# Designs tried in a protein design run: peptides against a protein of PDB entry 4KTY. Part 36

Target 1, 266 residues: chain A of PDB entry 4KTY
Amino acid sequence: YVLNDIGVIFYGEVNDIKTRSWSYGQFEDGILDTCLYVMDRAQMDLSGRGNPIKVSRVGSAMVNAKDDEGVLVGSWDNIYAYGVPPSAWTGSVDILLEYRSSENPVRYGQCWVFAGVFNTFLRCLGIPARIVTNYFSAHDNDANLQMDIFLEEDGNVNSKLTKDSVWNYHCWNEAWMTRPDLPVGFGGWQAVDSTPQENSDGMYRCGPASVQAIKHGHVCFQFDAPFVFAEVNSDLIYITAKKDGTHVVENVDATHIGKLIVTKQI

## One batch from the design tools (peptide; made by RFdiffusion4, then SolubleMPNN)

Design b1_p11_4_s3 (from b1_p11_4, 6 letters changed)
Fold by OpenDDE base, seed 4:
Structure b1_p11_4_s3 (fold): chain B 266 residues (1-266), chain A 11 residues (1-11)
Amino acid sequence: as target 1 above (266 residues)
Amino acid sequence: MYKIDFPKPAA
């Protein structure tokens, strides 16, 4: 999880799982320097750089360009003007070296690109890390642990009534660390995500969230456990928006979100 | 990656 410099990222759909190779290149020239530069840009105190909790949280913020002119600009509009399409990247090295050289955010990334670069960052700094792909990945925008789907009275979905959404797949990272700030048993793999999705206490970042805690429904533990829990375990709540302004729950589906979670096993 | 459109569920 630290020494491997080439990996496989799962993507596609649950019924058509695909894989793509990704070169992490954590040992390539200039990459460690760039990772240190990233932490410098974040103005991270030296005292915190030895703490994987702080490092992974800072990394989750800095791998995306939001808030702090971090590494990657996300784009999902299928235009990708003024940059490189996310699918054109084959590894982290070119992205990180471009960032270091230009000192400006690199365009463009989507979840697997963010996860790939973040994986390099973590491994480069000695934090065991892997990429996780979640099929039918929920994005809970209002922190209610539900995936709200609003329907018109005719049964058609009204996507304007909520910012909640579900990705066909989403990639994030798991980083291995102890969690002295949590009860015993909640160390180990921690979910961290650099894809800008939600604001977490002032900036777009996510984690570290204890995988064990999430598996046992403990969403009260820092950081961002409710959001990560919702990504993998939200119920689909179908709500009919009536003309009179009332909302009626038509159906609840607890089987679709987080249909499959995949990570490469060494 | 893309956002999924859900159909109306069966009652």
Scores: peptide ipSAE 0.460, ipTM 0.858, DockQ to the pose 0.853
Fold by OpenDDE base, seed 5:
Structure b1_p11_4_s3 (fold): chain B 266 residues (1-266), chain A 11 residues (1-11)
Amino acid sequence: as target 1 above (266 residues)
Amino acid sequence: MYKIDFPKPAA
């Protein structure tokens, strides 16, 4: 099949779904070279560049600037000083070419920008890829597969104790590949995420995590399956901190996270 | 994209 160089990314609210066009431009001049440059900056061995597992994991790390001066600097404070607001980008080409030219991280991105650039990266390197949008996407920061919401005795959220959070929406990628490192049946779509959210074995990266494995609750399979699982399946655990220092689970909500996951074939 | 507040726990 022919990979599309223009796509649609879903964003917004679960009850007000929006779409934006994104030009991947994987066939544009200099883009493939830039993707190779990205792998060079990652000091990726040539032997690994033909392995979509390694490539997607490296791409996950390198599309974000953290750790390794990768492609994009994330910003979510709505200031965006000294760069381009995430919403101003319309495609991957300008970002990647700027990175190649300046050899410095490009400012700024949010999840759909990361996903867009990462999608270009994957497609350039012959890896079938698509963007996934998850509404009410959980961010589990302590790898316990749940959203721990700590409440004061008066019922208000204790923001100091509550470290987990939820995005109104989050975009990541799915890359198609075989997974000979996993049991049979867990190849196919693999979740990979270049938006810097959590450290994974020393770097801000995520995946590839077998979508099939996650669907079947196999969070022990590499890479980062627990985090991806939590993004879409976390229960909200409401915990009241008592005056005596004890914690009591007051409520569990299994319906809040992952209300809608939108993706389509290439 | 933005972080959303957690809803109040259901009764």
Scores: peptide ipSAE 0.528, ipTM 0.893, DockQ to the pose 0.910
Fold by OpenDDE base, seed 2:
Structure b1_p11_4_s3 (fold): chain B 266 residues (1-266), chain A 11 residues (1-11)
Amino acid sequence: as target 1 above (266 residues)
Amino acid sequence: MYKIDFPKPAA
């Protein structure tokens, strides 16, 4: 999880799983220097640079350009005129080296690109890390641990009322570390995500959230456990918005979100 | 360059 510089990223649909190779290149010339530069740009104290909890949290913020002119600018509107389309990237090296040389955010990325670059960052700094793909990944934007899907009386989704969303797939990272800040047993794999999705205490970042805590429903454990929990285990609540202004819960689906979570084992 | 399917909204 540290020495391998070539990886596989899973994507596509749950019923049509696809894979692509990704070159992490954590040992390539200039990459370590760039990772240190990223932490310098974050103004991270030297004392914290040896703490994987702090490093992974800072990394989750800095791999995206939001808030702090970090590494990657996300784009999901299929307009990539001022940069490289996300699908054109095949590895982390070119992205990181461009960031280091230009000292400006690199355009553009989506979840697998963010995850790829973040994986390089973590591994380069000696943190065991892997990319995880979640199929039917929920994005809870109001921290209620459920997906509220509002429907018109005709059954169509009311886009004005529906703020939560579900991705057919989403990629993030898991980093291996001890968690002395948590109760015993909640170290090991920690979910971290550099794709800008939600604001976490003032910045677009996510994690580290204990995978064990998430599995056992301990959403009170730092960091961002409720959000990660919702990504993999939220209920879909279908609500009909009637013309008279009333809302009626039509259905609850507890099996739709997080149907499959895939990662490369070695 | 390698083309990859973009994530899409699902309901």
Scores: peptide ipSAE 0.110, ipTM 0.750, DockQ to the pose 0.086
Fold by OpenDDE base, seed 3:
Structure b1_p11_4_s3 (fold): chain B 266 residues (1-266), chain A 11 residues (1-11)
Amino acid sequence: as target 1 above (266 residues)
Amino acid sequence: MYKIDFPKPAA
C-alpha cells in the first residue's frame, strides 16, 4: 500500500472541531537520512532499529529535545520570538531538515507539531502510524490515574494545590505493531507520544502503550499505560480544600475526560 | 500559513 504524505490534524474544542493539513513528506529527499540520524543521536544499537517497539519508544524520546537534544523544543508560554511559532509549521520536512543541518533542536513545537514530526519519523521507518487527537485530555502529574482538582471554598480552582491539568485537546500518535512482549491480543495500534509531558523511566517519552490494553483497563502493561489511560479515562475528582486543612470530595465526574478521540485512517 | 488554536487548559 501507499502511505499518504499529506494528513489532517484535528484540534480546537470538542464542540468546535477544527482541522489543518500537515505535510509529512516521509518520501522526500533527506528525510530518511534524517530519521537515521535521529536514531544515531539516540545511540540506538543497530539490532534494535528493526524493532518497532524500540524504534517507537526511542522516537517518542528523540522527537522532543528534552534529555537528549532531540528534534523539537516545546514552548507553551506564548513566547516564540526566538524561533518559529508552532502555528507557522505546515509540515515535518523543514523541521527535520533543519535538525539534520544544524544538529541542534528546532524551535518551536506544540503537541500537533510533535505528533506531525513523529508521524513522519514512524512512517519513514516503515511503521504504520497516525495522529490521534483527544479532546479533554488529562495530564496526570502524580500517576494516580485520576485528576485531582482542588477547589477553594468559593468554588474557584486552587492552582497551587491542583497539579493535574486538562488540555482542551492533545495530539499524539498511534503506531501499528505486534507486541510479543505482551499477552496475545494486545498488538495492533500502540499509543506513542513525543510531546514532553511526563518522565518515563528517566526520559520524557511515552509508549508504546497498547490501545487494546488501555481500552480494557490493563494499565500494568508496558509502556506508560497508566499515563495514557489517564489521558483518556481519568475521573475528575473535585476536592474542596477547607481553611482548616480538611479535604472534602465535592464531586466525581467520570465522563469529562476523553469525550472524543479522533483520528484519520491511514 | 495556517491559523491554529493552541491547546490550553480546559475551563
Scores: peptide ipSAE 0.109, ipTM 0.756, DockQ to the pose 0.086

Design b1_p11_4_s4 (from b1_p11_4, 3 letters changed)
Fold by OpenDDE base, seed 3:
Structure b1_p11_4_s4 (fold): chain B 266 residues (1-266), chain A 11 residues (1-11)
Amino acid sequence: as target 1 above (266 residues)
Amino acid sequence: MHEIPFPKPAP
């Protein structure tokens, strides 16, 4: 089975969908060795390296530099003077080879860069994987499965009170695997995300979360199903914080989040 | 040179 080494990543706005090419390069020299090195740095035991559940979870942690000196340093502050701007990357190969050579995290990445590198990692290790773009992607910071948007009386967002955020788009990965640890029917595509967003049991990682389980509203299954569910299906709760300290729900929007989820076939 | 593809918080 031959996997594509060049892909397309969707980004932009829901009303103005854009695409960019990404070279995965999973067959290029040194890339597989680098993927093995990543697992070595994670101190992953040999017995687990054949388990796509464990591998994808470790990968979701190690593709980001947080916690474990992983591959990529994320930056969203629009200051990229001490590395490569996220937009300058065109593929995974240079990033992975730099990581292997320097043995230090590579600067810098954002969601599509994380997803691109993670896709290479998964494919190198024989795990079918694809990048998914979610438009109007929710970032639930308090794990309540909803987006609490606090408004001032004038209708402007109160950024101090509003901890949750909605991205115009977010990219993560889906990896194909069986899930013997879950009930029958919840194998197949699993959401995994290496972009550091939330802590999951002590590390910035996400997944594998069963896409089928999430689609059917099951958030009780490992791993990180509530977070992924919230990304694609959170209700927006608009709350006016009044000067007297009272909160009034002004509106509930159940249609805004996850309006479009786009992926390319492997 | 590069188009800015950075995600941003949706309004």
Scores: peptide ipSAE 0.040, ipTM 0.703, DockQ to the pose 0.088
Fold by OpenDDE base, seed 2:
Order: structure tokens, then sequence, then C-alpha cells
Structure b1_p11_4_s4 (fold): chain B 266 residues (1-266), chain A 11 residues (1-11)
């Protein structure tokens, strides 16, 4: 759906689900021009601009500022001295118009801001899109499809060894498209994510990954299916690092990650 | 900001 210019984003905790309104504003003056400008900055070929696969992948890269001076700078350290705190944004319009005017990345965003702006970008370009929220969302940084949690002998997390992380919630987008590059049946909703989390073939981007492929464990399908699969279906592997350098798997939790995935239907 | 502490393993 591309016509609704106001949405709801889910956030918070799985046991305390919260919602916030977000104005997408895909029909506001200057927004389409800005979306075209974003694709120009990405140096996207004109022939690819009508392909939702290419557009969504480029969008996932360009909505974040990494690599390409894209739209939003992320910040997660509660220091926002040189911009706007992520929580202060209420919609995509001001962000996109600032980007177009200044021609510099806008500060600052977090996952729901990235998802909101990306949703506007997709809808503005005629791609049906929605925001999804995953509670207990895994961030697999070594592409092994599991969360390796290293523990000290006292049971505390060893932050030096533990590189994987779990978000209480994470927002990304689903975009509707056919996937002629995949086997029959794997079109429809595709996961795409503009929050800079992992490098995907040289750039901080993610997707499109077939939701149907993820549901059926087809992680070999492009793009970034292993990462998206891990976000929603990773096992937690609890490993104790012994003083002698040995590692012992103490527990495996296959139920913690991806406890709830929610989206607004329309 | 949105990262959670890892749970303790069940005994």
Amino acid sequence: as target 1 above (266 residues)
Amino acid sequence: MHEIPFPKPAP
C-alpha cells in the first residue's frame, strides 16, 4: 500500500508494546524530488530506477549516511550535540527536505527513524511498503546464524568475546515486489533495512530478502537472507570461556529471538 | 539505546 501517508510504528518491549505515529508524507511538496535526488546521489542508472529490487537495495544503502553520504546519520550513544535527537522526529518530511536543502547527511536517526524515512522513499516511488518491528531482534555479526554469548565463569557476559547482540526491538521495512531472480513463490513481501548494521557486499545495506524464503529457511537466496534469518530465528548459544582457554557450551535457547513480529496491516 | 542485556542461561 502506497496511499497512506500516516502510519504507526511499534516499539518498546515485547511485554510492553508501544506505538508512535509517523508522518510519511510521500505526497508532500519536494518529497518526490528528494527521492529522485537520493537516487541521483547514488549514481543509479536510469534503467534500474523502475526495478523495485534495485531501488529497494539502493534505498537501503542511501537512507543511511555510511559509505555514500546518504540521508541519515545514526547515533546510539545518547549524544546528539550536533543535530536532532532521534526521538524528536515525528515524520519523514523534515528529514528528507533538510537532506535535499543541505545536501549533507541529517543527524540523527535510530531504527524507527531509518524505517520511517525508508518507508517514505519506497512509497514515494510506488513500491508498496510497510514497517515491521521485531522484538528480541538478533544482530549476527559473523554470519553463523546464531548468537554466540560468551560468559565469564561467574555467569556475567564477557563483553570482550561477545560480539553478537540482541535488540529489545528493531524496525525495518517490507516491500512488495515480484522476484524474477528467485524461484517461483518467493515474490511478495521482501525484507529491506536501512539501519546500518552489517556490511553487505561492500556497503551498509540489507535486502531485499524474500519473507517466504526466510520462513522456509532458504538462506541462500539473495539478498542478505542469512542476516535477516538470524534477526528472527537465531539460537542463543551460551558459552563459558574457561581460564584455560577452553569454551564450553552451557545452554542453547532456540525460543528467545524473534518472539514477536508486528506490523500495521494497511 | 535499544540493546538489551543478555539473559542468564537457564540451569
Scores: peptide ipSAE 0.029, ipTM 0.651, DockQ to the pose 0.827
Fold by OpenDDE base, seed 1:
Structure b1_p11_4_s4 (fold): chain B 266 residues (1-266), chain A 11 residues (1-11)
Amino acid sequence: as target 1 above (266 residues)
Amino acid sequence: MHEIPFPKPAP
């Protein structure tokens, strides 16, 4: 989880799983320097740089360009006219070196690119890390731990009222660390996500969230456990918006989200 | 990453 410099990222659909190679390159010239530079740009105190909790949280914020002129600009418009299409990247090295040389955010990334670069950052700094792909990944944007799907009376989705969304797949990272700030048993793998999805205490960042805590339904522990929980375990709530303005729950699906979570073991 | 259409509820 630290020594491997080439990995595999899972993507596609749950019924059509695909893989792509990704070169992390954590041992390539200039990469460690760039990771240190990222922490410098974040104005991270030296005292915190030895703490994987703080490092992973800062990395989660800094791998995306939002808020802090971090590494990658996300784009999902399928144009990508002012940079490199997300699908064209094959590894982290070119992205990180471009960031270091230009001192400006690199265009463009999507979830697997964010996860790839973040994985390099973590591994480069000695934090065991892996990429995780979640199929049917929920994006809860109102922090209610459910996907509220609003329907017209004819049963079609009302896209104006429906704010929550479900992705065919989403990639994030898990980082291995002790969690002395949490109760015993909630160390180990921690979910962290650098794809800018939701604001967490003033920044677009996510985690570290204890995977063990989430698996046991504990979402009260720092950081961002409710959001990560919702990504993998939220219920779909189908709500019919009546013409008179009333809302009626028509159905609840507790099995749709998080159909498959995949990660490479090495 | 792509958004998927939401399924219609089963009767």
Scores: peptide ipSAE 0.039, ipTM 0.684, DockQ to the pose 0.906
Fold by OpenDDE base, seed 5:
Structure b1_p11_4_s4 (fold): chain B 266 residues (1-266), chain A 11 residues (1-11)
Amino acid sequence: as target 1 above (266 residues)
Amino acid sequence: MHEIPFPKPAP
C-alpha cells in the first residue's frame, strides 16, 4: 500500500461503477516536505508525528481547508470559479505542491480528490492506506444513526425539513494501524475521512474509526464511529409531514445505505 | 460527479 504511487478510484453509481486513475506520487520531490509542512501548519507536536492515530486524525482535518486553512477547498456547486474543477485533477502532486508553494488552500476538491490527497499524505508518512468508495453513502448530520427523509403529503421531499443526505457515492480512506487505545482486536484498517462533512470535537475531521469496531456495532469507540457507522448502515426513515403539523413514519428502508463498498486490494 | 439525489420511497 505504501509503495504504490498510482491507484484507481471507484466512483459513479452502484449500477454504473466507474474508475479513474489517480497518481499519488508520494515519492515525488517536495511531497514529503509538503506533508511535514501540513503537520507544521496543524501545529502538531513532534511526539505525535510518529503516532498514526494522531497523524491520521490531523490529516483528516488538514487535508480540508475548513478550520485550519488546510490543503483543499471543497466545492460542489459545479461553478468552481477561481480554481480548478475537481474533475480536472489527475493526482495529488500538483495539489500538494501548490499548497506548499502558495501556503493557501487549493481550489477545488470533492470526495475523491480529498481521498486521493489524503492517501498520498498517509502513504508518504509511512501509513498503509487505501481509498474506499461507498455507494449510497449516508450523511447523518444529527448523529442519530438514521437518515430522516421528510416528505410532503404528495410524496415529494421536503428539502427544508430534510437535513440528512445521501451521496450516490462517497470516497474516504482506510489507514492501517494498531489501536492500543481500543480493546484488543480493533486495530487494522481504520476509516479516516478528510472530506469536510461533520464537525468532530471542534474540527471538520473524521476518524480514525476502527473498521472492525464498526462491523461489530461498537459505535462508542473513538473516533467518529457513529458517523462512519451511519455512512454505511443508516436506515432511511421516510416521514410524512402532514398539513396538520404531525409527522408520521411511512416507511423504513434498512438496505439502501451502503449497498456496495469497494476498495482496491494491493 | 458528486450527486446527492434523495432516494424515493420504495413502493
Scores: peptide ipSAE 0.038, ipTM 0.704, DockQ to the pose 0.727

Design b1_p11_5_s1 (from b1_p11_5, 4 letters changed)
Fold by OpenDDE base, seed 1:
Structure b1_p11_5_s1 (fold): chain B 266 residues (1-266), chain A 11 residues (1-11)
Amino acid sequence: as target 1 above (266 residues)
Amino acid sequence: MEKIDFNSILP
């Protein structure tokens, strides 16, 4: 989880799982220096740099360009005219070195690119880390832990009212650390996500969220446990919006989200 | 990665 400098990232569809290789390159020249530079750009106090909780949270924020001119600009428009298409990247090294030298965020990334770069960052700093892929990954945009799918009276989806969304797959990271800030038993793997999805206390970041806490339904613990929980365990709530403005729950599906969660074992 | 079309997963 620290020494392996090449990995496999799962993607595709739940019924057609695909893999891509990714070179983390945490031992390549200039990469550790770049990771330290990232923390410098974040203006992270030296006293916090030995704390994996703080480091992983800062990394979550800084691997994306939002808010703080971090490493990667996300794009999902399938144009990518002003940079490199996300699918063209094969590892973290070129991205991190470009960031170090260009003085600008690197274009472009999607979830596996963010996860790949973030994995390098964590491993460079001695934090055991791995990439996790979640198929049918929910994006809860209103923090109610459910996917609200609004339907017209004729049964078709009302796309205007439906704000929540589901990705065919999403990649994030798990980082291994103790959590003295949480009750006993909630250390170990912590979910962290650098793909800019939702605002967390003022900036686009996510985690560390205790995987054990999430598995046991404890979403009250810092950081961002409700969001991570929703990604893997949201119910689909089908709501008919009546012409009179009333809402009626027509159906609940508790099996669709988080159909498969995959991570490579060392 | 792509958004799922909810019309394809209606109950």
Scores: peptide ipSAE 0.576, ipTM 0.950, DockQ to the pose 0.951
Fold by OpenDDE base, seed 2:
Structure b1_p11_5_s1 (fold): chain B 266 residues (1-266), chain A 11 residues (1-11)
Amino acid sequence: as target 1 above (266 residues)
Amino acid sequence: MEKIDFNSILP
């Protein structure tokens, strides 16, 4: 989880799983220096740089360009005129070295690119890390732990009222660490995510969230456990918005989100 | 990665 500099990332559809190679390159020349530079740009205190909780949280913020001119600019509109298409990247090294050289955010990334670069960052700094792919990954934007799908009376989706969304797949990272800030038993793998999805206490960042806490429904545990829980376990709530303004729950699907969670075994 | 069209997963 630290020594392997080449990996496999799962993507595609749950019924058509695909894999792509990714070169992490945590041992390549200039990469460690770049990771230190990232923490410098974050103005991270030296005392916190040895704490994997703080490092992973800062990393989740800094690997994306939002808020702090971090490493990667995300783009999901298929318009990549001012940079490199996300699919063209094959590893973290070129991205990180470009960031270090230009001192400007690199364009462009999507979830697997963010996860790949973040994985390099974590491993480079001695934090065991892996990439996780979640198929049918929910994005809860109002922290109610459910996907609210509003329907017109004719049965079609009301896009104006429906604010939550679901990705066909989403990649994030798990980092191994102790959690002295949590009750005993909730150390180990922690979910962290650098893809800018939701604001977390003032920044686009996510985690570390205890995987064990998520599995046992302890969403009150820092950081961002409700969001991560929703990504993998939220119910789909189908709500008909009546013309008179009333809402009626028509259906609940507890099986659709998080159909498959995959990570490469090392 | 793409957003799922909820119309494709209606009950």
Scores: peptide ipSAE 0.562, ipTM 0.948, DockQ to the pose 0.942
Fold by OpenDDE base, seed 3:
Structure b1_p11_5_s1 (fold): chain B 266 residues (1-266), chain A 11 residues (1-11)
Amino acid sequence: as target 1 above (266 residues)
Amino acid sequence: MEKIDFNSILP
């Protein structure tokens, strides 16, 4: 999980699983220096750089450009005229070296690009890390641990009221570390995500969230456990918004989100 | 990655 410099990222659809090769290149010239530069740009104190909890949280913030002029600019509109299409990247090295050279965010990334670069960052700094792909990945927008799908009286989706969304797939990272800040048993794999999705205490970042805690329904533990839990386990709540302003729950689907979670072993 | 159209997964 640290020494492997090339990997496979799962993507596509749950019924058509695809794999993409990704070169992490954590041992390539200039990459470690760039990772240190990233932490410098984050103004991370030296004392925290040995703490994988702090490092992974800072990394989740800095691999995306939001808030802090971090590494990657996300784009999902299929218009990439001002940079490189996300699908054109084959590894982390070119992205990180461009960032170091230009000192400006690199365009463009999507989830697997963010995850790939973040994986390099973690591994460079000696943190065991892997990429995880979640099919039918929920994005909870209002932090209520459910997908609120609002329907018009005619049964069609009310796009104005529906703020939550579901990705066909989403990639994030798991980093291995002890969690002395959590109860015993909640160390090990921690979910961290650099794709900008939701604001976490002032900036776009996510994790580390204990995978074990989430598996056991403990969403009260830092960091961002509710959001990660929702990504893999939220119910779809179909709500009819009546003209009089009342809401009626029409249906609940507890099986749709998180249909498959895949990761490659070291 | 793409967002799922909720109209395609209506109950």
Scores: peptide ipSAE 0.560, ipTM 0.947, DockQ to the pose 0.942
Fold by OpenDDE base, seed 4:
Structure b1_p11_5_s1 (fold): chain B 266 residues (1-266), chain A 11 residues (1-11)
Amino acid sequence: as target 1 above (266 residues)
Amino acid sequence: MEKIDFNSILP
C-alpha cells in the first residue's frame, strides 16, 4: 500500500465495471518535494506533519483547489476549456509537477483524478493508502443522512427541491492509521476524500472517518462520519410534493446507495 | 463520473 507505484482504479457503472491504470509515482523525482510543498502551502505546523490524522485531513483539503489554491480544479461540465480533460490524465506525476512548477491549481480533475493524486500524497508521506470506488454514491447536501428524491404529483422528478444527488460512481481514499482520538477498535482504515463535495468546518475536505465506525453505524465520530455514511448507506426517500405544499413519503429504498464498494486488494 | 437521473431509478 506504500510501495506500489502503479494501481488500478475501478469506475463505470455497477452493471459495467471498468478499470483504468493509474501511475502514482510516489518515488519519482520531485514528487516528495511537491508533497512537502503542498503542506507548506497549507501552512501546516511542523509538529503536525508526523500525525497521519492531521496530514490526511490537510491533504484532503489541499488536493482540491477550493479555499486554499490547492492542487486540482474540479470540473464536471464536460467542456474542460482552458485545461486538460480529467480523462486525459494517466497518473499523479504530471499533475503534481505542474502544480509545483506553476504554483497554481491544475485543471482539471474528477473523483478518480483527485483520488489518484491524493493516494500519491499519502503514500509519499508513508501513510498506507488505497483507492475505493463506490457505485451509486450518494451526495447528501443537507446532512440529513437521506437521499431525498422529490416527485411531482404526476410522478416526475422535481430536481429543484433538493441539492442531493447520486453519482454513478465515486472514488475516494482509505488511509491506514491509528485513531487515539477515538475509542479502541476504530483505528485502521480511514476514509478520506479530496474531491470537493461539502464544506467541513470551513473548508472543502472530508475525513479521516473510521471505516469501522461507518460499518457499525457510528456517525458521531470525527471527521465527517455522517457524510461518508450517507455516501454508502443513505436510504432513497421518494417524496411527493403536493400542490398544497405538503410532502408525502411514497417510498423508501435502502438497497440502491452503496450497491458495490470495490478496492484493489494487494 | 455522472450524476444519476432520478427518473431512471424510480420505484
Scores: peptide ipSAE 0.565, ipTM 0.948, DockQ to the pose 0.908

